# Ledger of designs, part 7: peptides against a protein of PDB entry 6B4J

Target 1, 315 residues: chain A of PDB entry 6B4J
Amino acid sequence: DITMQWYQQLQDASMQCVLTFEGLTNSKDSQAKKIKMDLQKAATIPVSQISTIAGSKLKEIFDKIHSLLSGKPVQSGGRSVSVTLNPQGLDFVQYKLAEKFVKQGEEEVASHHEAAFPIAVVASGIWELHPRVGDLILAHLHKKCPYSVPFYPTFKEGMALEDYQRMLGYQVKDSKVEQQDNFLKRMSGMIRLYAAIIQLRWPYGNRQEIHPHGLNHGWRWLAQILNMEPLSDVTATLLFDFLEVCGNALMKQYQVQFWKMLILIKEDYFPRIEAITSSGQMGSFIRLKQFLEKCLQHKDIPVPKGFLTSSFWRS

## One batch from the design tools (peptide; made by RFdiffusion4, then SolubleMPNN)

Design b1_p11_8_s2
Fold by OpenDDE base, seed 5:
Structure b1_p11_8_s2 (fold): chain B 315 residues (1-315), chain A 11 residues (1-11)
Amino acid sequence: as target 1 above (315 residues)
Amino acid sequence: MKMTKIPLEPP
């Protein structure tokens, strides 16, 4: 399966990246530990500062991240920090930066859906300039949310239940599995972030270049989901999240062909979702159904709430 | 009914 091969390649690349900076991460030297912590903060703090407040602030954050990745010194925690402070510094920063973008999907976007857009536009712009960061974003995303690939992990003989739960994307702490609502909330955040990334371009970049991971991947994601049997509650939830965030963009890009796909979802896929949906899970399905039926009725998919406008970039 | 396989590549 081509999709699973792609998944595995990205995971392998991510694992290889971890090995490249093992010297930095495992060092017992006090100076190396200090550098590691400084680099980790320099990579992650700017991402945590991304907000919906002002385009000018977003540009400052972008410029800081790009400067760091370009080997320039940046101010972090009152100190000058550079990836050149250690031979593995760049690889480490790229990995931690990518991890942090996905974590913002998991945490910030999960709680505040509108946050998807400012995070995604920075991630997209950084990906355009630093392709390795983009691959690592995908690797982290796929590992935390296999539904972003998409695939549904299967239980294998001899597998521990906790390991299977982790493969599904659940957090397991002290032998307690995460509650379903919290799990779905985190998965939703990551899918919404992904759906935003594939449609957004950094406005100050070279827009003549093709998006490094554009709307063609949105079509592919939908096609792959629809080619699989749905998973109870998960598929209905994430399909809604995806369509709410990038449905308008996909409609504009693929027009009549996208509408045919939406009709297929209603006519052929909804019965499959309904057949596996318990009475207690009907809320997720109803939300998806109502959204899609409204879109079909109005022959329009609304621009998502929080979509970045020209006024945002002038602020 | 066998669901028609949707092409993974966009039109």
Scores: peptide ipSAE 0.487, ipTM 0.903, DockQ to the pose 0.749
Fold by OpenDDE base, seed 3:
Structure b1_p11_8_s2 (fold): chain B 315 residues (1-315), chain A 11 residues (1-11)
Amino acid sequence: as target 1 above (315 residues)
Amino acid sequence: MKMTKIPLEPP
């Protein structure tokens, strides 16, 4: 399976990255520990500062992240910080930055869906300039949300139930599995972030270049989902999230062919979702159904709430 | 019902 090979390659690359900076991570030296913490803060704080408030502020954040990744010194916590402070500094920062973008999907976007767009446009712009960060974003995303690949992890013989739950993307703390609503909320945030990344371009970049991970991956994701048997509650939830965020963009890009896909979802895929949906999970399916039927009826998919307008970039 | 496999590559 080409999709699973791609998944594994990204996970292997991510693992190799971790091994590369292990010296920095495991160092007992006080200076190395300080550098590690400074680099970690420099990589992650700007991402946490991303907001829907002003385009000018978003540009400042982007420029700071790009400067850091370019080996330039940046101010963080009142200190000058550079990836050149340690030979493993760049790899570490790229990894932690990518991890933080995915974490913002998991936390911020999960709670505030409109936050997907400013986070995604920065992530997309950084990915254009730093492809390795993009690969690491995918690796982190795929590990936390296998449904972003997409695939549904299977239980293997001899596997502990907790390990299987973790592979499915559940958090397990103190032998307690995460509640389904919280799990789906986090997965929704990550899928919404991904759906935003694949459609957004940094407005101050070279727009003549092809998007490093564009809408073709949106088509691929949908096709892959539809070629698999649905998973109870998960598929209906995440399919809605994906279509709400990037359906308009996919419609504009693929036009009639995308509408054919939506019709196929309604006619062929909805019965399969419904067949595996319990009465307690019907809400997720109903939401998806109502959304898609409305789109088909109106022959339009609305621009998602929080989509960045020209006025945002002038602020 | 044989699920008609959707091509993974966009049109």
Scores: peptide ipSAE 0.491, ipTM 0.903, DockQ to the pose 0.743
Fold by OpenDDE base, seed 1:
Structure b1_p11_8_s2 (fold): chain B 315 residues (1-315), chain A 11 residues (1-11)
Amino acid sequence: as target 1 above (315 residues)
Amino acid sequence: MKMTKIPLEPP
C-alpha cells in the first residue's frame, strides 16, 4: 500500500531526526541543557503567539520562525538564541517546531476551530521554505492522528490493549483511556488544522511555486477515507471537520468532479456510516448529513468561519 | 456491495 509506505517513511524520518539530536537532549552538561531549553522556547513560543488579531503580528511571528530556521539569531526570553549554538540545534528546532504546530491543532484548534487558519498559513509558509519541517509536521500529525493519513490501526496478536489504544490516537494515563468526547475533540482539531494547511499559502512568499502539500492531498485524503469502511463515530466526525474547513476550496478547485464525490458520499457512504452508528453516536452522523445535504441543496459550500481575508492581511 | 474505488489522484 503506497499510503502506508508513505506513512512509514515519514515515521522513519522523524525517528532518525530524534536520533540525530539525542546528544543534545541527553546531555548532562549544564551549557547543553541551557541551549536545549533556549532552542525549545525559541521554536515553540512564537507558534503559541499565533492569533487572529492582526496580519502584521502574524508576519512578525513568521519572520521570527524563518529567521531561527535560517541560522540567524533571534530574541527569546531576553536572550539571543541561534540554532548554531549546537551542531544538533537545527534538527532539534525543526522537530520541536513541527511538534508544536501539531500540538496547536490538538489543543487550540480543538477548542477554537477558527484558530486553524492563522496557524495553518504560518505552517504552510514555513513548509514552503523548510520542507523538512513539513515532513516532520506530517510525521507528528500521522502519529497522533492516524486518521490524517488516513488509516485505521488494527489490533495485532500479542499487542497490549493500551498500546493499541495509543496507536488509535487515544491518550492513556495511569491505565485510564481518554474519554471518547475528548479523543474526538483532539482528532477534530488536528484534522481541521490539516485541512487548513493544504489550502493556504503564505501571501508574502513566491506564490508562483506549487504548494508543497496542496489540495491534491485533500482529494487524496477524501478518496482514501471513502475507499475504506467507516469507523464508528470517528469517520463521521472527521469527515465533517474536513469538509467544513476545506470543502469550499476543494469545490473551487475540482468543480463538477468534487460535486460527484459529495453525491457519492451521500448515496454510497452514508448508508455504511449509519449501519455502524449506534443510537448514542447518531449526533456526529446527523451533523455530517445535515451539512452535506445543505451543501448539495444549495449547490454551494460556505467559506469556513475564520478564513483569512484581504482585510486581515492589511491589519 | 463492492465499493466503487475512488481514484486517489485528482481529476
Scores: peptide ipSAE 0.494, ipTM 0.907, DockQ to the pose 0.739; fails the geometry check
Fold by OpenDDE base, seed 2:
Structure b1_p11_8_s2 (fold): chain B 315 residues (1-315), chain A 11 residues (1-11)
Amino acid sequence: as target 1 above (315 residues)
Amino acid sequence: MKMTKIPLEPP
């Protein structure tokens, strides 16, 4: 399976990255610990400052992240910080930056769906200039949300139930599994972020270049989902999230062929979802069904709420 | 009925 090979390659690359900077992370030296903390803050704080408020502020954040990744000194916590302070500094910063982008999907986007767009456009722009950050974003995303690959993890013989739950993306603390609603909320945030990344380009970059992980991956994701048997509640939820965020962009890109895919979802895939959906889970399916049927009826998919306009970039 | 596999590559 090509998709699973790709998944495994990204996980292996992420693990190798961690091994590369283990000297920095495991150091008992006081100076190394200070450098680690300064680099971690420099990588993560700018991402947490991303907001829907102003395009000018978003540009400042982007420029700061790009400067850091380019080996230039940046101000963080009242200090000048550079990845050149340690031989493993760049790898560490790339990893922590990618981790933070995915965490913003898991937390911020999960609570505020509109936040997907400003986070995604920065992530896309950084990915264009720093491909390794993009690969690490995918690795973190796939590990936390296997449905972003997509695949449904299976229980294997000899596996602990808690390990299986973690593979599915559940948080398990003190032998207590996360509630289904909280789980789906986090998965939704990550899928929405991913759906935004694949369609957005940084407006101040070289737009003539190919998107490093563009709408072709959106088509692939949908095709792969539709080629699998649905998972109860999960498939209906995440398919809605994905289509609400990137359906308009996919429609514009693939036109008639995308409409054929939407018809196939309605005619062939909805009966399969319905067959596995309990009465208590019908809410997610009904929401998906109503959205898709409305799109088919109107022959249009709305631009998602929070989509960045020209006025945003002038602010 | 085996659903016809959708091509993973876009048109």
Scores: peptide ipSAE 0.490, ipTM 0.902, DockQ to the pose 0.727

Design b1_p11_8_s4
Fold by OpenDDE base, seed 2:
Structure b1_p11_8_s4 (fold): chain B 315 residues (1-315), chain A 11 residues (1-11)
Amino acid sequence: as target 1 above (315 residues)
Amino acid sequence: MKYTKIPLEPP
């Protein structure tokens, strides 16, 4: 399976990255610890500052992240910080930055869906300039949300239940598994972030270049989902999230062929979802159904709430 | 039921 090979390759690359900066992360030296913390803050704080408030602020954040990744010193916590402070600094920063983008998906976007767009446009722009960060974003995303690949992890003989739950993307703390609503909320946030990334380009970059991970991956994701048996509640939820965020973009890109896909979802895939959906889980399916039927009826998919406009970039 | 597989590559 090419998709699973791709998944594994990204996970292996991510694991190798962790090993490369292990010296920095495991150092007991006080100076190394200080450098680690400074680099971690420099990588993550700008991402946490991303907001829907002003395009100018977003540009400042982007420039700061790009400067850091380019080996330039940046101000963080009142100190000058550079990846050159340690031989493993760049790898560490790339990893932590990518991790933070995905974390903003599972936390910020999960709670505020409109936050997907400013986070995604920065992530896309950074990915364009720093492909390794993009690969690491995918690796983190895939590990936390296997449905973003997509695949559904299977229980294997001898596996601990908690490990299986973690593979499915659940958080397990103190032997307590995350509630389904919280789980789906986090998965939704990550899928929405992904759906935003694949359609957005940083407006101050070279827009003539091919998107590093563009709408073709959106088509692929949908095709892969539809080629799989649905998973109860999960598939309906995430399919809705994906279509709400990038359906308009996919419609504009693929036109009639995308509409054919939507018709196929309604005619062939909805019965399959419904067949595995319990009465208590029907809400997610109904939401998906209502959304898609409305789109088909109006022959239009709305621009998602929070989509960045020209007015945002002039602010 | 053999469902028609959707091509992974966009048109």
Scores: peptide ipSAE 0.514, ipTM 0.911, DockQ to the pose 0.708
Fold by OpenDDE base, seed 3:
Structure b1_p11_8_s4 (fold): chain B 315 residues (1-315), chain A 11 residues (1-11)
Amino acid sequence: as target 1 above (315 residues)
Amino acid sequence: MKYTKIPLEPP
């Protein structure tokens, strides 16, 4: 399976990255620990500052992240910080930055869906200039949300139940598994972030270049999902999240062919979802069904709430 | 079960 090969390659690359900067992360030297902490803060704090407030502020954040990745010194916590402070600094920062983008999907976007767009446009722009960060974003995303690949993890012989739950993306703390609503909320945030990334381009870059991970991956994701058996509650939830965020963009890109896909979802895939949906889980399916039927009826998919407008970039 | 109904490559 080509999709699973791609998944494994990204995970292997991510693992190799971790091994590369292991010297920095495992160092007991006080100076190395300080550098690690400073680099981690420099990589992650700007991402946490991303907001829907003003385009000018977003540009400042982008420029700071790009400067850091380019080996330039940046101010963080009142100190000058550079990836050149340690030979493993760049690899570490790229990894932590990518991890933070995914974490913002998991936390911020999960709680505030509109936050997907400013985070995604920065991530897309950074990915364009720093492809390795993009690969690491995918690796982190795939590990936390296997449904972003997409695939549904299977229980293997000899596997502990807790490990299987983690593979599915659940958080397990003190032998307590995460509640389903919280799990779905986090998965939704990550899928929404991904759906935003694949359609957005940083407006101050070379827009004539091909998107490093564009809408063709959106089509592939949908096709892969639809070619799989649905998972109870999960598939309906995430399919809705994905279509709400990038359905308009996919419609514009693939036009009639995309509408044919939506018809197939309604006619062929909805019965399969409904067949595995319990009465207690019907809410997610109903939400998806109502959304898609409305789109088909109106022959339009609305621009998602929070989509960045020209006025945002002039602010 | 895997269904081969939709091409993975976009049109």
Scores: peptide ipSAE 0.503, ipTM 0.896, DockQ to the pose 0.499
Fold by OpenDDE base, seed 4:
Structure b1_p11_8_s4 (fold): chain B 315 residues (1-315), chain A 11 residues (1-11)
Amino acid sequence: as target 1 above (315 residues)
Amino acid sequence: MKYTKIPLEPP
């Protein structure tokens, strides 16, 4: 399976990255510990500062992240920080940066869907300049949200229930699994972030180049989801999230062929979702159904709320 | 899909 091979390759690369900077992360040396913390802050704080307020501020954040990844010194916590402070500094920063982008998906975007767009455009722009960061974003995303691959993890013989729950993307703390609503909220945030990344280009880059992970992956994701049996509540929820965020972009890109896909979803896939949906889960399916039927009726998919406009970039 | 396979590559 090509999709699973891709998943595994990204996970392997991520694991190898962790091994590469173990010297930095496991060091007992006080100076190394200081460097680690400085690099971690330099990598993650700018991402947390991303907001919908002004394009100029977003550009400053982007430039800071890019400078750090380029080996230039940046100011962080009142100190000059550079990945050159340690031989493993670049690998560590790339990993932590990618991790933070995904974390913003599961936390910030989960709570504020419109936050997907400013985070995603920075992530896309950084990915264009630093492909390894993009691969690590995917690795972190896939690990936390297997539905972003997509695949539905299966219970294996001898597996503990808690391990299966974690594999499904649930958080399990003190033998307590997170509530379903919180789980779906986090998954939604990550899918929405992903859906935003694949359609957005950093406006100050070379836009003539091919997107490093563009809308073709959006088509692939949809096709893969539709080629799989639906999972109760999860499929309806995430399919809605994905279509709401990138449906307009996919429509513009693939035109009639995308509309054919939407018709197929309505005619062939909805009955399959409905067949596995309990009365208590019907809300997610109804939301998806209403959204798609409205789009088909109007022959239009709305631009998602929070989409970055020209006025944003002039602010 | 059960009855129709959608190509993974875009058109």
Scores: peptide ipSAE 0.508, ipTM 0.906, DockQ to the pose 0.592
Fold by OpenDDE base, seed 5:
Structure b1_p11_8_s4 (fold): chain B 315 residues (1-315), chain A 11 residues (1-11)
Amino acid sequence: as target 1 above (315 residues)
Amino acid sequence: MKYTKIPLEPP
């Protein structure tokens, strides 16, 4: 399976990255520990500062991240920080930055869906300039949300239940599994972030270049989902999240062919979802169904709430 | 029911 091969390749690359900077992360030297902390803050704090407030602020954040990745010194915590402070500095920063983008999906976007767009446009822009960061974003995303690949992890003989739960994307702490609502909320945030990334381009970059991970991956994701048996509650939830965020963009890009896909979802896939949906889980399915039926009826998919406008970039 | 597989590559 080509999709699973791609998944595994990204995971392997991520693991190799961790091994590459282990000298920095495992060092007991005081200076190395200081450098590590400074680099970690420099990589992650700007991402945390991303907001929907002003385009000018977003540009400043982008420039800071790009400068750091380019080997230039940046101010962080009142100190001048550079990836050149340690031979493993760049690898470490790329990894931590990618991890932080995904974390903003599972936390910030999960709680505030509109936050997907400013985070995604920065991530997309950084990805254009730093492809390795993009690969690491995918690796982190896929590990935390296998449904972003997409695939549904299976229980294997001899596997501990907790390990299976973790593979499914659940957090397990002190032998307690995450509540289903919190799980779905985090998964939704990550899918929404992904759906935003694949459609957005940094407006101050070279937009003549091909998107490094564009809407073609959105089509692929949908196709793969539809080629799989649905998973109870999860498929309906995430399919809605994905279509709400990037359905308009996919419609504009693929037009009649995308509408055919939506018709297929309604006619062929909805019965399959309904067949596995309990009465208590009907809410997610109904939400998806109502959304798609409205889109088909109106022959339009709305622009998602929070989509960045020209007004945002002028602020 | 044999479901027609959707091509993974966009049109």
Scores: peptide ipSAE 0.514, ipTM 0.912, DockQ to the pose 0.727

## One batch from the design tools (peptide; made by RFdiffusion4, then SolubleMPNN)

Design b1_p20_8_s4
Fold by OpenDDE base, seed 5:
Formats: sequence, C-alpha cells, structure tokens
Structure b1_p20_8_s4 (fold): chain B 315 residues (1-315), chain A 20 residues (1-20)
Amino acid sequence: as target 1 above (315 residues)
Amino acid sequence: MEEEIKELEKKIEERYKKLE
C-alpha cells in the first residue's frame, strides 16, 4: 500500500528527527536547558499569536518564524534567540514548530473554524521555504489524525485497547477514553487546517513555484476516502469538514470532474454512510447531506467563512 | 497518489457510462 508506505516514511523521519536532537532535550547542563526553553518558546509563541485581526501582524509572525529557521537571531521573551546556539537547535525548532501548527488545528481551529485560514497560510508559506517543516507537519498531523492520511487503524492481536484507542486518535488519560464529541471536534480542526493548507499560498512569496503540497493532495485524499469503507460518524463528519473548507478550491481546479465526484458521493457513497449511521449520529450525516444537496442544487460551493481576502492583507 | 486518483477517475467514468 503506497499510502501506508508514505505514512510510515514520514513517521520514521519524524522519529529520526527526535533522536537527532535528543542531546539537547536530555541535557542536564543549565545552559543547554535554557537554550532549549528559549528555542521552544521562539518556535511556538509566534504560531499561537496567529489571528484573523490583521494581515500586517500575520506578516510579522511569518517573518519572525522564517528568520528563526534561517539561522537569524530573533527576539523572544526579551532575549535574542538563534538556532545556532546549539548544533541541534534547527532540528529541534523545526520539529516543535511543526508540532505547534498541528496543535493549533487540534485546539484553535477545532473551536474556531475560521482560524484555519490564517494558520494555514503561514504554514504553507513556511513549508514552501522550509520543506522539512512541511514533512514534519504531515508526520504530526498523520499521527494525531490518521484520517488525514487517510486510513482507519485496525486492532491487531495482542494490542492493548488503550493503545488502539490512541492509534485511532483518541486521547486516553487515566484509563478514560475521550468523549466522542471532543474527539470529532479535534479531528475536525486538524482536517480543516489540512484542507486550508493545500489550497493557500503565502502572498508575499514566489507564487510561480508549485505548491509543495497542493490541491492534488486534496483530490487524492477524496479518492482514498471514497475507496475505503466509511467509518461510523467519522467519515461523514470529516468529509463535510474537508469539503466545506476546500470544496470551492477543488471546484475551481477540477471543474466538471469535481461535480462528477460530488454526484458519486451523493448517489453511491451516501447509502454506505447511511447504512452504518445510528440514530444518535444522524446529525453529522444530515449536515453532510444538506451540504451536498445545496451545492448540487446551486451548482456552486461557497467560499468558506474565514477565507482571507485582499482586504485582510491590506490591514 | 497518481494511482489513487486514476482509480477514482475510472470509477467516476464507469458510473456515468452506466447512467447514459
């Protein structure tokens, strides 16, 4: 399975990255600990400051992240911080930055769907300049949300139930599994972030270059989803999230083929989703149904709420 | 990736041929 090979390759690369900066993370030296903390803050704080307020602020955040990744000193917490302070500093920062982007999908986007776009455009722009960060974003995303690959993890003989639940993306704390609604909310946020990343380009970069992980990956994602048996509640939820965020972009890119796919979803895939949908899960199913019916009726997919306009970039 | 896309495209075309 090519998809699973790709998944595993990214996970292996991520694991290797962790091993590479282990000296920094495990050091008992006071100076090394200070550097680690400063680098971690420098990598993550700018991402947490991303907002929908002003394009100028977003540019400042982007420039700061790019400067840090380029080996330039940046101001963080009133101190000058650089990845050159430690031989493992760059690897550590790239990993933590990528992790933070995915975490913003999991938390911020999950609660505020419109936040997907400003986060995604920064992530896309950084990915264009720093491809290793992009690979690490995918690795973190895939691990937390296997449905972003997509694949549905299977229970293996001898596996602990909690480990299986974690593989599915559930948080398990003190032998208590996360509630389904919270789980789906987090998964939704990550899928929405991903759907935004694949369609957005940083407007101040070289837009003549090919998107490092563009809409063709969205088309692949849909293809793979449709080739899989639906999972109860999950498939209906995430398919809606994905299409709401990037459906308009896919429509523009793939035109007639996109509409053929939507018809296929409605006519052939929907009955399969319905067959596995319980009465308590009808909400997600109905939402997807209504969305598809509306889009097919109007022959249009609306631009998603929160999509960044020219006016945003002038602010 | 290319194979997955091609498979979907094939399914789409097969579906529409049946509807014609």
Scores: peptide ipSAE 0.176, ipTM 0.798, DockQ to the pose 0.508
Fold by OpenDDE base, seed 3:
Structure b1_p20_8_s4 (fold): chain B 315 residues (1-315), chain A 20 residues (1-20)
Amino acid sequence: as target 1 above (315 residues)
Amino acid sequence: MEEEIKELEKKIEERYKKLE
């Protein structure tokens, strides 16, 4: 399967990246530890500072991240930090940065859906300039949210239940599995972030170039989802999240073909989702149903709440 | 990836035709 091969290649690249900077992460040397912590903070703090407040602040954050990845010194925690401080510094920073972007999907976007857009536009812009960061974003995203690939992990003979739960994306702490609502919330955040990334371009870059991971991947995602058997609660939830965030963009890009897709979802796929939906899980199903019915009725998909406007970039 | 997309789109189109 080509999709699974792609998934595995990204995971392998991510694992190889970890191995390349293992010397930095496992060092017992006090100076190396200090460098590691400084680099980690320099990579992650700017991402955590991303907000919906002002475009100018977002640009500053972008420039700082780009500078760091370009080998330039940046100020972090009152100190000058550079990836050149260690031979493994760049690989480490790229990995941690990518991890942090996905984590912001998992946490910030999960709690505040509108946060997807400013995070995504920075991620997209960085990806354009630093393709390896993009690959690592995908690797982290796919690992935490296999539904972003998409695929549904299967239980294998001899597998521990806990390991299977982790493969599904559940957090397991102290042998306690995450509650379904929290799980879906995190998955939703990551899918929403992904849906935002594939449609956004950094406005201060060379927009004449092709998006490194654009809407064609969104179309692929939808196609793949529809060719899979639905998963209880998950499919309805994430399909809604995806369409709410990037449905308008997909509509504009694919036009009639997109509407055919929506009709297919409503007429063919909904009954399959319904058949596996319990009474206690009807919330996600109903939400998706209402969304699609509204969109089909109005022949329009609304621009998502939080979408960045020209006024944002002038602030 | 493009080939995969085309294949998936073809499958979707075939399903859509069955709904007509």
Scores: peptide ipSAE 0.268, ipTM 0.829, DockQ to the pose 0.720
Fold by OpenDDE base, seed 1:
Structure b1_p20_8_s4 (fold): chain B 315 residues (1-315), chain A 20 residues (1-20)
Amino acid sequence: as target 1 above (315 residues)
Amino acid sequence: MEEEIKELEKKIEERYKKLE
């Protein structure tokens, strides 16, 4: 399976990255610990500051992240911080930055869907300038949300139930598995972030260049989902999330082919979802149904709430 | 990735040719 090979390559690259900065992370030296903490804060705090308030503030955040990744000193916590403070600093920062972007999908976007767009446009812009960060974003995203690949993890003989649950994306703490609603909420946030990344370009970059991970990956994602048996509750939830965020962009890009696909989803794939949907899971099913019917009836997919406009960038 | 897209496109073409 080519998709699984690609997924494994991403995970291997991520693991190799962790090994490269192991000296920094495992150091007991006081100075090394200080550097690690400063670098971690410098990498993650700017991402947490991303908001829908003003385009100018978003640009400042972007510039700070880019400066840090470029080896320039940045101010963090009242101190000057640079990846040059440690030979493993750049690898560590790239990894932690990528992890933080995905975490914002998992947490912030999960609770506030509109947050997907400002986070995604920064992530996309940074990815253009720093491809390794993009690969690490994918590695983190796909590990936490295998449905973003997409694939459904399978139980293997001899596997512990908790390990299988973690592979599926569930959090397991103290032998207690995460509630289904919280699980789906986190998965939704990550899918929405991904759907935003693949369609957005940083407006101050060279937009004539090809998107490093563009809408063709969205088209591929849909194609792969449609070729898979639906998973109860999960498929209906995430398919809706994906189409709500990037359906308008896909419609504009693929035009007639998009509508043919949407009809195929409604007429052929949706009954397969229905067949596996229990009475207790009808919420996600009904939401997807209503969305598809509305879009087909109006021959339009609305621009998602929170989509960044020209007025945002002038603020 | 290309194979999944091609398969989808084939299915679309076979079923919904009238949308061309």
Scores: peptide ipSAE 0.166, ipTM 0.802, DockQ to the pose 0.314
Fold by OpenDDE base, seed 2:
Structure b1_p20_8_s4 (fold): chain B 315 residues (1-315), chain A 20 residues (1-20)
Amino acid sequence: as target 1 above (315 residues)
Amino acid sequence: MEEEIKELEKKIEERYKKLE
């Protein structure tokens, strides 16, 4: 399975990255610990500062992240910080930065869907300049949200229920699994972020270059979902999230072929989703159905709320 | 990945034709 091989390769690369900077993370030296914390803050704080307020501020954040990844000193926490402070500093920063982007999907985008776009455009731009960060973003994303691959983890013989739940993306704390609504909210945020990344290009970069992980991956994702048996509640939820965020872009890119896919979803895939949808889960199903019916009726997919406009970049 | 996309697209197309 090519998809699973790709998944595993990314996970392996991520694991190897962690091992590479283990010296930094495990050091008991006070100076090394300070450097680690400074680098971690320098990598993550700018991402947390991403907002929908002004394009100029977003550019400043981007420039700061790029400068850090380029080995230049940046100001963080009132101190000058550089990845050159430790031989493992760059690997560590790339990993933590990627982790933070995914975490913003899991948390910020989950709570505020419109936040997907400014986060995604920065992530996309950084990915273009720093491919390793992109691979690590995928690794973190895939680990937290297998549905972004997509694949549905399966229960294996001898597996503990909690481990299976974690594989599915659930948080399990003190033998308590998170509520389904919270789980889906987090998954939605990550899918929405992903859907935004694959369609957005940093406007101040070399846009003549091919997107490092573009809409073709969105098309692949849809195709793969349609070739899989639906998962109760999850498939309907995430398919809606994905299409709401990147459906307009996919429509423009794939045109007639995209509409054929939507018809296929409505006529062939919906009955399969419905068959596994309980009465308590009808909300996600109905939402998806209504969205697709509206899009097919109007022969248009709306631009998602929060999509960055030219006016945003002039602010 | 490109080959995977093509394969999946083919499957979709085949399925779509059956619905026509």
Scores: peptide ipSAE 0.260, ipTM 0.827, DockQ to the pose 0.775

